# Peptides against a protein of PDB entry 6MBK, part 39

Target 1, 240 residues: chain A of PDB entry 6MBK
Amino acid sequence: GFEMVNFKEEGFGLRATRDIKAEELFLWVPRKLLMTVESAKNSVLGPLYSQDRILQAMGNIALAFHLLCERASPNSFWQPYIQTLPSEYDTPLYFEEDEVRYLQSTQAIHDVFSQYKNTARQYAYFYKVIQTHPHANKLPLKDSFTYEDYRWAVSSVMTRQNQIPTEDGSRVTLALIPLWDMCNHTNGLITTGYNLEDDRCECVALQDFRAGEQIYIFYGTRSNAEFVIHSGFFFDNNSH

## One batch from the design tools (peptide)

Design b1_p19_2 (made by RFdiffusion4)
Fold by OpenDDE base, seed 5:
Structure b1_p19_2 (fold): chain B 240 residues (1-240), chain A 19 residues (1-19)
Amino acid sequence: as target 1 above (240 residues)
Amino acid sequence: SAFMENRVPVLRDYTPFTF
C-alpha cells in the first residue's frame, strides 16, 4: 500500500501506492522489528549495558550505542533500516556558525549550547569506557568510535525515538520504529498506537490519501524551540 | 478516535541527552 520515495524538499518519505482511507490501518510494525532499549540489552552491547550506570539510566544513550553497534555489524538485522537513515542531520549538532548565530536571538540558543556541551561530555565519557572497559572489547566500534559517530547516533535517536509500552505494558520504554518513521510529519492527531495484544505498533491514516500521494503522520506537538533542538527547523503551522 | 481507545499512544520522545 506504500513505497519509500525521495521527495523534493522533504527527503525520503512514504508514498501511497493505492488509495488509503482515513482511519485505515495501513502500517504496523511488530515489536521484534523495533530497535528498543530491550533489544540493546539483548545485543552485543548487553554486557557493557549491564555494567554501565549511564547506559542503564538513559535509554536514549543506550539506543544511540545500539544504533552504532548495529551499523557497524554487517549482518545486523537492522541494516536495511539503518541504511534508510540520513547520513547527516540539520539538527543543532550539525549547525554551522551562521545557523547558530541565527538562534542567538531566541531562547533555543541556550539549549543548543547545552546540547553541544552535553554531547561532548558524553562522547568523552564513553570513549574512555569503550577504550578501557572489558565488556567493550567485543563491540564492533571498539577501534572506531569517533565524535562524528556519536553525533550521528545521538541525532538519529533524538529525532526518531518514541515511547512505547514494555511487552507486559507495565512501563514505557524507548524505540526506533523502522518504516513507520519514514513518514514525514504534518499537523494533526496521533494516529499511531501500540497494540499490546498483537505486540505491534499500529498506524492508521490521518486522512484520505490517494494513490501517488505522500503519507504524512503526526508525531506529536512540540514547541518551535523543541523543533529546532530535535528536528533543526521551525514548523510554521505548529499549534503549540 | 475509536482506534486509539484500546491502544497505547505511540508518542515521539523528547528526552534530552544530558548528564
Scores: peptide ipSAE 0.626, ipTM 0.945, DockQ to the pose 0.915
Fold by OpenDDE base, seed 3:
Structure b1_p19_2 (fold): chain B 240 residues (1-240), chain A 19 residues (1-19)
Amino acid sequence: as target 1 above (240 residues)
Amino acid sequence: SAFMENRVPVLRDYTPFTF
């Protein structure tokens, strides 16, 4: 019912190949296709995860390392998804000095400086862990873990991570959702829900879309400052 | 909607990378 298209002004997105009605279930992604904290625990990262308190405490960092390990694995199940991700981002971690100077006039500047400091600290910590911890020897990134690698993974997760329920529905965990990530954002209502019975993410159309139209979804509310920090830009249609 | 009444909302997460 849809295809990936490079739109002239918006870049990659999803285009309807048929008429889709409002509230129609047009997209679903089973749990087994998601990159989650649980899939990280079940991967080559699992032994290190079980021994490192920071990986256990911070699911977003666990996802970042999961993403790096899978990217470095030629036979990874998620290679087709990972290849769709940008190689670089417009997020603050990629800003040049002049772009940072511009941010000094905004309310986001203090969070940007904090982000730089925290990211550098995290990289330094995990660089030592990867070099010295016995369970890190199995990681495909053992001999190649750069700041650029970590910056990319952090930016990828920062811009794409979502809250989903655990399998039993008792807790919230974090996930990257392939295919669904390709939808561009618009203001509206949440139209993506997790179906615990069928164990999958399900997305219904926010409005009617005709064949040939771009499909938009609403990812959630953000302030302009939060958009700068997490996405590197001010959202023109952001009402917050 | 009736759709969301029977499902757990999937929300973008904005938890910062901080420690």
Scores: peptide ipSAE 0.627, ipTM 0.945, DockQ to the pose 0.902
Fold by OpenDDE base, seed 4:
Structure b1_p19_2 (fold): chain B 240 residues (1-240), chain A 19 residues (1-19)
Amino acid sequence: as target 1 above (240 residues)
Amino acid sequence: SAFMENRVPVLRDYTPFTF
């Protein structure tokens, strides 16, 4: 019912190959295909994760390192997904001087500066961990962990991480959802839910889409300031 | 919607990268 297409100006997105009706279940992604905190624990990162309090406390950072490890692994199951990710982002960590100057007129500037500081601190911390911790020796990024790597991973996770239930539904965990996150964002209602019985993310169409149309979804409500921080843009059709 | 009533909403996470 859909195909991945590289749209001009928008990057990768999903295009309908047939008419899709509003509320039609057109896309689902089983848990086993997701990049999650749990899959990070079960990966080559697992031993380090088990010993580092920050990785344990911050699922978003765990996902960032999971993403980096899988990117550096030629035989990773997620290579096809990772190859579709942008090499650079429009997020604050990639802002040019003029973009930062523009934000000085907004409330977002303080959060941008904080993001720079925090990201630098995190990189410095984990650089030391990767260089010195015994469980880091087997990481595919051991000899190549740059700020650019970390910036990319943070930006990837920042823009794509989602809350999903754990398998037993007892708590919330974080996940990157391959294929689904290729849908570009639009204003609307939440149309993605997790089906615990079938253990999969399920997405229904926000509206009718005709064959050949790009499929958009709504990722959730956030302010324009939050859009800048997490996505690097102001959403004109954002009511907040 | 009836769809969402039987599912856990999948929400974009905005947890900051801070420590």
Scores: peptide ipSAE 0.630, ipTM 0.945, DockQ to the pose 0.918
Fold by OpenDDE base, seed 2:
Structure b1_p19_2 (fold): chain B 240 residues (1-240), chain A 19 residues (1-19)
Amino acid sequence: as target 1 above (240 residues)
Amino acid sequence: SAFMENRVPVLRDYTPFTF
């Protein structure tokens, strides 16, 4: 029904290989394929997670370290997914001086500066943890944890993390959704829901897509400033 | 939609990286 394609301007995306009708269930991803806070806890990161209050309190940071550990693991199940992620992002953490100067006239500048400060603080904290904590000794990133690594992981999670229910549906947790997040965004309605009975993310088509057309999904409504901060881009048709 | 009524919406999360 679809294939991964590298589009010239948009990077990787999904293209329909047949006609897909609006509301047709064309894509689903079982929980076992997701990168979640739970999978982080169940990974090589688990022992450290169980001892570090910040990892426990901040699921987004847990996902960032999960990504780094799996990236550093040649036999990781998620290698195919990780290889589809950009090596660099258009997020503020990657801005050059001229881009920051441009933002000085925007509402986003204060949050950008905060993001720099917070990310640097987090890196410094976890660098020390990784170097000194007993449960960090077996992490594949033990001898290779740079600011660039952390910046990449933070940007990856920041741009791709989603809320999904826990397995029992009792609360919300965070997840990266392989394959699904290859869809580029457009304006519209949320068309992805979690099916607790089948324990999977399910995506229905936002509209009719003909064979050969790129498949788009809607990520939700945010201001352009929020998109810059959290996604690294502006959306012209944004309602805010 | 009828589809979403029976499912938990999957929403992009924007939790900041802060502490």
Scores: peptide ipSAE 0.608, ipTM 0.941, DockQ to the pose 0.927

Design b1_p19_2_s1 (made by RFdiffusion4, then SolubleMPNN; from b1_p19_2, 5 letters changed)
Fold by OpenDDE base, seed 3:
Structure b1_p19_2_s1 (fold): chain B 240 residues (1-240), chain A 19 residues (1-19)
Amino acid sequence: as target 1 above (240 residues)
Amino acid sequence: SAFMERHVPVLHDFTPVTF
């Protein structure tokens, strides 16, 4: 009941191909199609993950490396999804000197500098790990791991990561949700939930959408400052 | 909603990649 469309002002989003009613289940994504911390552990990254304490402690970094390994793998199941991701982002890690100078008078500047410092430190650490660790030898990125690669992967995860339950429902894990994450944001309520019985993400319509209308979802309540730091944009209709 | 009462909410995680 939807298609991917390039909207003139908003970029890529989802458009309804039929009338969709409020609370109608219009989109679902089974666990097997998600990029998760668990799928990272079960991939070519698994042996390194099992021996690196930072990968084990930080699921978001595990997802970033999973994304890089799958991008570098021509036969990856997730190639069609990865090809839909932006090649660059408007997030702080991509800001030019003039954009940073503009933020210097704002409360966001400390978070921007912290993000730069942390990302640079992480890259330096993992560059050494990839060059020296025995379990890194089989990674498809071993001879092609640049700061630009790491910056892209971290930015992709920061803008798209979601909390979902583990398979047994006992704890929370992190996931990238293909196709679903193409929906642009509007004000409203959370309308995406995980169905543990069917083991899938399910999204119901926030409102009625007519055939030809863009389908929006609500990402959550955040300030414009938080949107800039985490997503790289100001939301004009953000009431907070 | 009756839908969300039967589901675990899927929440976008805005936590920065930091250490």
Scores: peptide ipSAE 0.395, ipTM 0.890, DockQ to the pose 0.908
Fold by OpenDDE base, seed 4:
Structure b1_p19_2_s1 (fold): chain B 240 residues (1-240), chain A 19 residues (1-19)
Amino acid sequence: as target 1 above (240 residues)
Amino acid sequence: SAFMERHVPVLHDFTPVTF
């Protein structure tokens, strides 16, 4: 029903290969394909995760390190997904001096400075951990962990992380959702949820799409002050 | 994403003082 395409101005996106009707379930992603905190724990990162309080407390950082470890692993299952990710982002951590100066007149400046400070502190902390902790020795990033790596991973997670239920539905966890997060954004209503019975993310079409058209989704509104989680995954009513 | 242009993502921080 769809294919991945590199659109000139929008980067990678999904294109319909047939006509898709509004509200049609056109895309689903099983849990086993997701990059989650749980998959991070079950990866080469697992031993370090089990010993580091920050990784345990901050699922977003766990995902960032999971992403870096998988990127550095040639045989990673997620290589095809990771290769579709931007090399740089339009996030505050990539802002140039002029962009920061422009933001000085806005409320966002405090968040920008906070991000710079927090990210730098986290990098410094984890640089030391990776250099000194025994469980870091087997990480594929052991000898290649730069601020640029960390900035990229953090920005990837910040822009793409989603809340999904745990397998038992008792809690929420964080996930990157391959294929689905390749959909570019448009205004509209949230059309993505998680089906616990089938253990998969499900996306229904926001509108009719004809064969050859780009498929857009709405990720919901984000506030500058909110922890960037695509909150749209919890349909209050599992009515779908 | 055009949406990231409009919103500043926030990363929560928890950095314990390591002795």
Scores: peptide ipSAE 0.030, ipTM 0.575, DockQ to the pose 0.049; fails the geometry check
Fold by OpenDDE base, seed 1:
Structure b1_p19_2_s1 (fold): chain B 240 residues (1-240), chain A 19 residues (1-19)
Amino acid sequence: as target 1 above (240 residues)
Amino acid sequence: SAFMERHVPVLHDFTPVTF
């Protein structure tokens, strides 16, 4: 087993409560516990989703709004998960003026400015949608939708979104994976996949962990989101 | 860029779909 622990330097993480062996399946998360584009469609956001072309076209934005709606809902099933998320992120959207000035000497500045511009435009668009669209009237965020809210949600999704198969396995969709995404990063190999037969994300131990040790996973050479999207999930047919 | 890769999580595309 494992437990969630707040580590001094790394924030929340998972700690082994018993010895875990390398390659042992120690963690799995059923689809019903995931925040997905499908769960967004099935939530209070569903009516708006069905009428907004951007939400339909951009699953990451749908997840961001799903996250905001659930955060604003005291009785949300995902409240325990949402409360574990960082309040701020080490992403360009949170850069201070001095950090941006430092980046002016790099080619990254164009990507940063693009992200700022795109995020600001999206916020302005959705602010108007939330204020004027009939299906937005019942959203729990209707009277509280700030740029800071949107920045947080976008950054949460940007850093934590994963590609998983749809229920029928015919396509991929986007998901936030509670509990699993609490594992902090170490160097190694990807050890997370999706089991379609059991309809769950599965994580095997990267190495031996002793009782009391923090459990680490490899996020990939890129961000967690990119690695899972591009290389991450072992589909059942890749039994290597 | 090397900076983004090392210090900042890689940015996912949040470019608005222009219709």
Scores: peptide ipSAE 0.035, ipTM 0.589, DockQ to the pose 0.068; fails the geometry check
Fold by OpenDDE base, seed 2:
Structure b1_p19_2_s1 (fold): chain B 240 residues (1-240), chain A 19 residues (1-19)
Amino acid sequence: as target 1 above (240 residues)
Amino acid sequence: SAFMERHVPVLHDFTPVTF
């Protein structure tokens, strides 16, 4: 009922191939297709994860490394998904000097500088871990772990990570949701839920979409400043 | 919606990667 399309102004998104009605279940993604903290634990990263306290404590960093390991693996199941991700982002970690100078007059500057400092510190930490830890020797990124790689992975996770239940529904974990995260965003209500019985993400249409129209979703309420910091974009009518 | 009442919401996590 939909296809991936490169829209001139919005970049890649999903377009309806038929009429979709409001509240119609048009998209679902089984857990086995998600990149999760659990899939990271079960991957080549698992041995390192089991011994690094930061990876264990910070699921978002675990996802970032999972993404990097899978990107570096030519036979990864997630290669088709990874190839759809931007090579660069409009997030603060990619801001040019002039953009940073402009932000000096805004409240966002402190968060931007914090993000720069934290990301650099994290990279330095994990560079050392990858170089020295025995369980890092088998990682496909062992000899190719740059700051640019880490910046990209962290930015990918920050812009695309979602909270989903664990398989048993007892806790919340983090996931990247392939195909679903290709939907561009609009203002509205949350229309994506996890079906624990069928173990899948399910998305119902926010509104009627005609064949040929772009499909939009709503993923949460944030200020424009928060969207810039976390996602690198503005909404004209974004609710605070 | 009636749909969301029967599902665990899938929410984008806006938490920065920081430590």
Scores: peptide ipSAE 0.404, ipTM 0.888, DockQ to the pose 0.920; fails the geometry check

Design b1_p19_2_s2 (made by RFdiffusion4, then SolubleMPNN; from b1_p19_2, 7 letters changed)
Fold by OpenDDE base, seed 1:
Structure b1_p19_2_s2 (fold): chain B 240 residues (1-240), chain A 19 residues (1-19)
Amino acid sequence: as target 1 above (240 residues)
Amino acid sequence: SAFMARHVPVVKDFTPVTF
């Protein structure tokens, strides 16, 4: 019912191959296909995760390292997904000096500087961990962990991570949702939910889409300013 | 919607990575 397409203005997105009606379940992604904190714990990262308090406390960082490990693994199950991710992002961590200078006139500058400072500190910390920790020796990124790698991974996670329930529904965990996260944003309502019975993410159409039209979803209520700061995204009709 | 009433909402987490 859909295909991945590179749209000129929005980049990669999903296009309907047939007419899709509003509220029609057109896309679902089983848990086993998600990149989650749990899949990170079950990966080559698991031993390090079990011994690093920051990885344990910060699910988003665990996802970032999971993403890096899988990217560095040619036989990774998630290679097809990883190849669809942008190589760069329009987030503050990628801003040029002139872009940062432009933001100095806004309240956003403090958040930008905070992101820079935090990301640099995090990289320095984990660089040391990767170089010295015994359980890091088996990581595919052991000899290839640059700031650019880390910046990319955390930016990928910050822009794409989602809250989903654990398998038993007792807690919330973090996940990257392949294929689904290729949908670009529009104004509307949340139309993605987790089906615990079938253990999958389910997405219903926000509106009618004709064959050949791009399929949009609503990421959540954010101002354009917040989207720029956290996701690098700007939507002209974002009234939230 | 009736759909969402039967599901746990899946929401993006835009929180910056910080510690």
Scores: peptide ipSAE 0.343, ipTM 0.872, DockQ to the pose 0.888
Fold by OpenDDE base, seed 5:
Structure b1_p19_2_s2 (fold): chain B 240 residues (1-240), chain A 19 residues (1-19)
Amino acid sequence: as target 1 above (240 residues)
Amino acid sequence: SAFMARHVPVVKDFTPVTF
């Protein structure tokens, strides 16, 4: 009922291949297809995860390293998904000097500098871990872990990570949701939920979409400042 | 919606990666 399309102005998105009605379940993604903290723990990263307190405490960082390990693995199940991810982002971590100068007149500059400082510190920490920790020797990124790699991974996670329930529904965990996260944003209501019985993410249409129309979802209530800082874009029609 | 009433909401988490 949909296809991935590169829209000239919006980049990649999903386009309806048939008419989709409002509230129609048009997309679902089983847990086994998600990149989660749990899949990270069960991957080649698992041994290191079990011994690094920061990876254990910071699910978003675990996802970032999971992305890097899978990207570096030619036989990764998620290669098709990873290839759909942007190679670069419009997030603050990618801002050029002139863009940073523009932000100096705004209150967002503090958050931008914080991101730079935090990301650099994190990279330095994990560079040392990757170089020295015994369980890092099996990681495909052992000899190829650059700041650019880390910047890309954390940017991918910050822009795409979602809260979903654990398998038993007792807690919330973090996940990247392939294919679904290609939907661009519009104003509306949350239309994605997790079905614990079928163990899958389910998305219903926010509105009627005709064949050939782009399918949009609502990411949630965010200010434009939050979109810039965390997602790297402005939403002109954002009324929040 | 009736759909969301039966589901755990899936929301993007824009929390900065920081420590």
Scores: peptide ipSAE 0.317, ipTM 0.864, DockQ to the pose 0.929
Fold by OpenDDE base, seed 4:
Structure b1_p19_2_s2 (fold): chain B 240 residues (1-240), chain A 19 residues (1-19)
Amino acid sequence: as target 1 above (240 residues)
Amino acid sequence: SAFMARHVPVVKDFTPVTF
């Protein structure tokens, strides 16, 4: 019912291959296909995860390192997904001087600078961890862990991570949802839910889509400033 | 929607990576 397409302005997105009706379940992604904190723990990152308090406390960073480890693994199950991710983002960590200057007139500037500082600090911390921690020796990124790598991974996670239930439904965890996260944003309502019985993410169409139309989803209620900080774009019709 | 009433919402987490 859909295909991945590189759209001229939006980049990669999903296009309907047939007419899809509003509220139609057109997309689902089983847990086993997700990149989660749990899959990070079960990966080559697991031993380090078990010993580093920050990885344990911050699932988003765990996902970032999971993403880096899998990217560095030619045989990773997630290689096809990772290859669809942008190589760079329009998010604050990638802003050029002129973009930062533009934001100086906005309330977002403080958060941008904070993000720079925090990301640099995080990189410095984990660089040391990777170089010195015994369990980091098995990580494919040990000899190739640059700020650019970390910036990319963190930006990927910040723009794409989702809250989903744990397998038992008792808690919330974090996940990257392949294929689904290729849907670009539009204004609307949340139309993605987790089906615990079938252990999968399920997405219903926000509206009618005709064959050949791009399929959009609603990421959630955010200000334009929050979208810039976390998703790297302004949305004129962000009326929430 | 009726659909969402039967599901645990999947929500984008825009929490900045910070510590």
Scores: peptide ipSAE 0.311, ipTM 0.861, DockQ to the pose 0.934
Fold by OpenDDE base, seed 3:
Structure b1_p19_2_s2 (fold): chain B 240 residues (1-240), chain A 19 residues (1-19)
Amino acid sequence: as target 1 above (240 residues)
Amino acid sequence: SAFMARHVPVVKDFTPVTF
C-alpha cells in the first residue's frame, strides 16, 4: 500500500499506492526485523557488550556500535536498511564554523558544545577499548574505527531510536525500526504502537491518504529547538 | 483511539547520547 519516494522538498519519504483510511493498519514491523539492544547483545558485539559497563548501561551506544558492526558486515541482514540511512546529518555534530558562530548568542550553544565534548570523549574511550579489549578482535570494525564512523552512528541513533517494550512487556528498550522510520513528520497524535501478542510494531494512518499522497506520522511532542538540537529538524507547523 | 488503547505506544527517544 506504499512505496519509498524522493520528494523534492522533503527528501525521502513514503507515498501511498492506494487510498488509505484514517486509523487503517497500513504498516507493521516484526521484532525480528528491528535493530534493538537485544539484537546487539546477540550479535558479534555480544561478548564485548557483556564485559563493558558503558555498553551495558547505555543502550543508545550499544545501538550505535551494533549499527557500525552491521554496516561493516557485507552479509548483514540489515544492509538494505543501512543503505537507506543518510551519510551525513544536519545535527550539531555536523555543524560548520559559521553555524556554530550563529548559535553563540543563543541558549543552544551550551548543548552544542556539550555534544562535541561528550562525543569526543566517548570516541576516545571506545577507540582504546577496540584497540585493547580481547573481544574487540572479532569486530568487523577493528581496523577501521574513525571519529567520523562514531559521529555518524551516534547521530543515526539519536535521530531514529525509539522506545519499545521488551518481549515480555516488563521493561522499555531501544530500537531502530526499518521502513517505518522513512515516514516524514507532521503535527498530530501518536499512531504507532507495539502489539505484544503478535510481537510487532504497528502503525495506523493519522488521516485519510489518497493514492499518490505522502504518508506522514507524528514523532511526538517536541519544540522546534529540541528538534534542531537532537534531530537537526525544523518543522514550521510544529505547535511549539 | 481504540487502536492505541490496546497497544504500548512507540515513541521516538530524542535523549542525547551523553556520559
Scores: peptide ipSAE 0.341, ipTM 0.872, DockQ to the pose 0.897

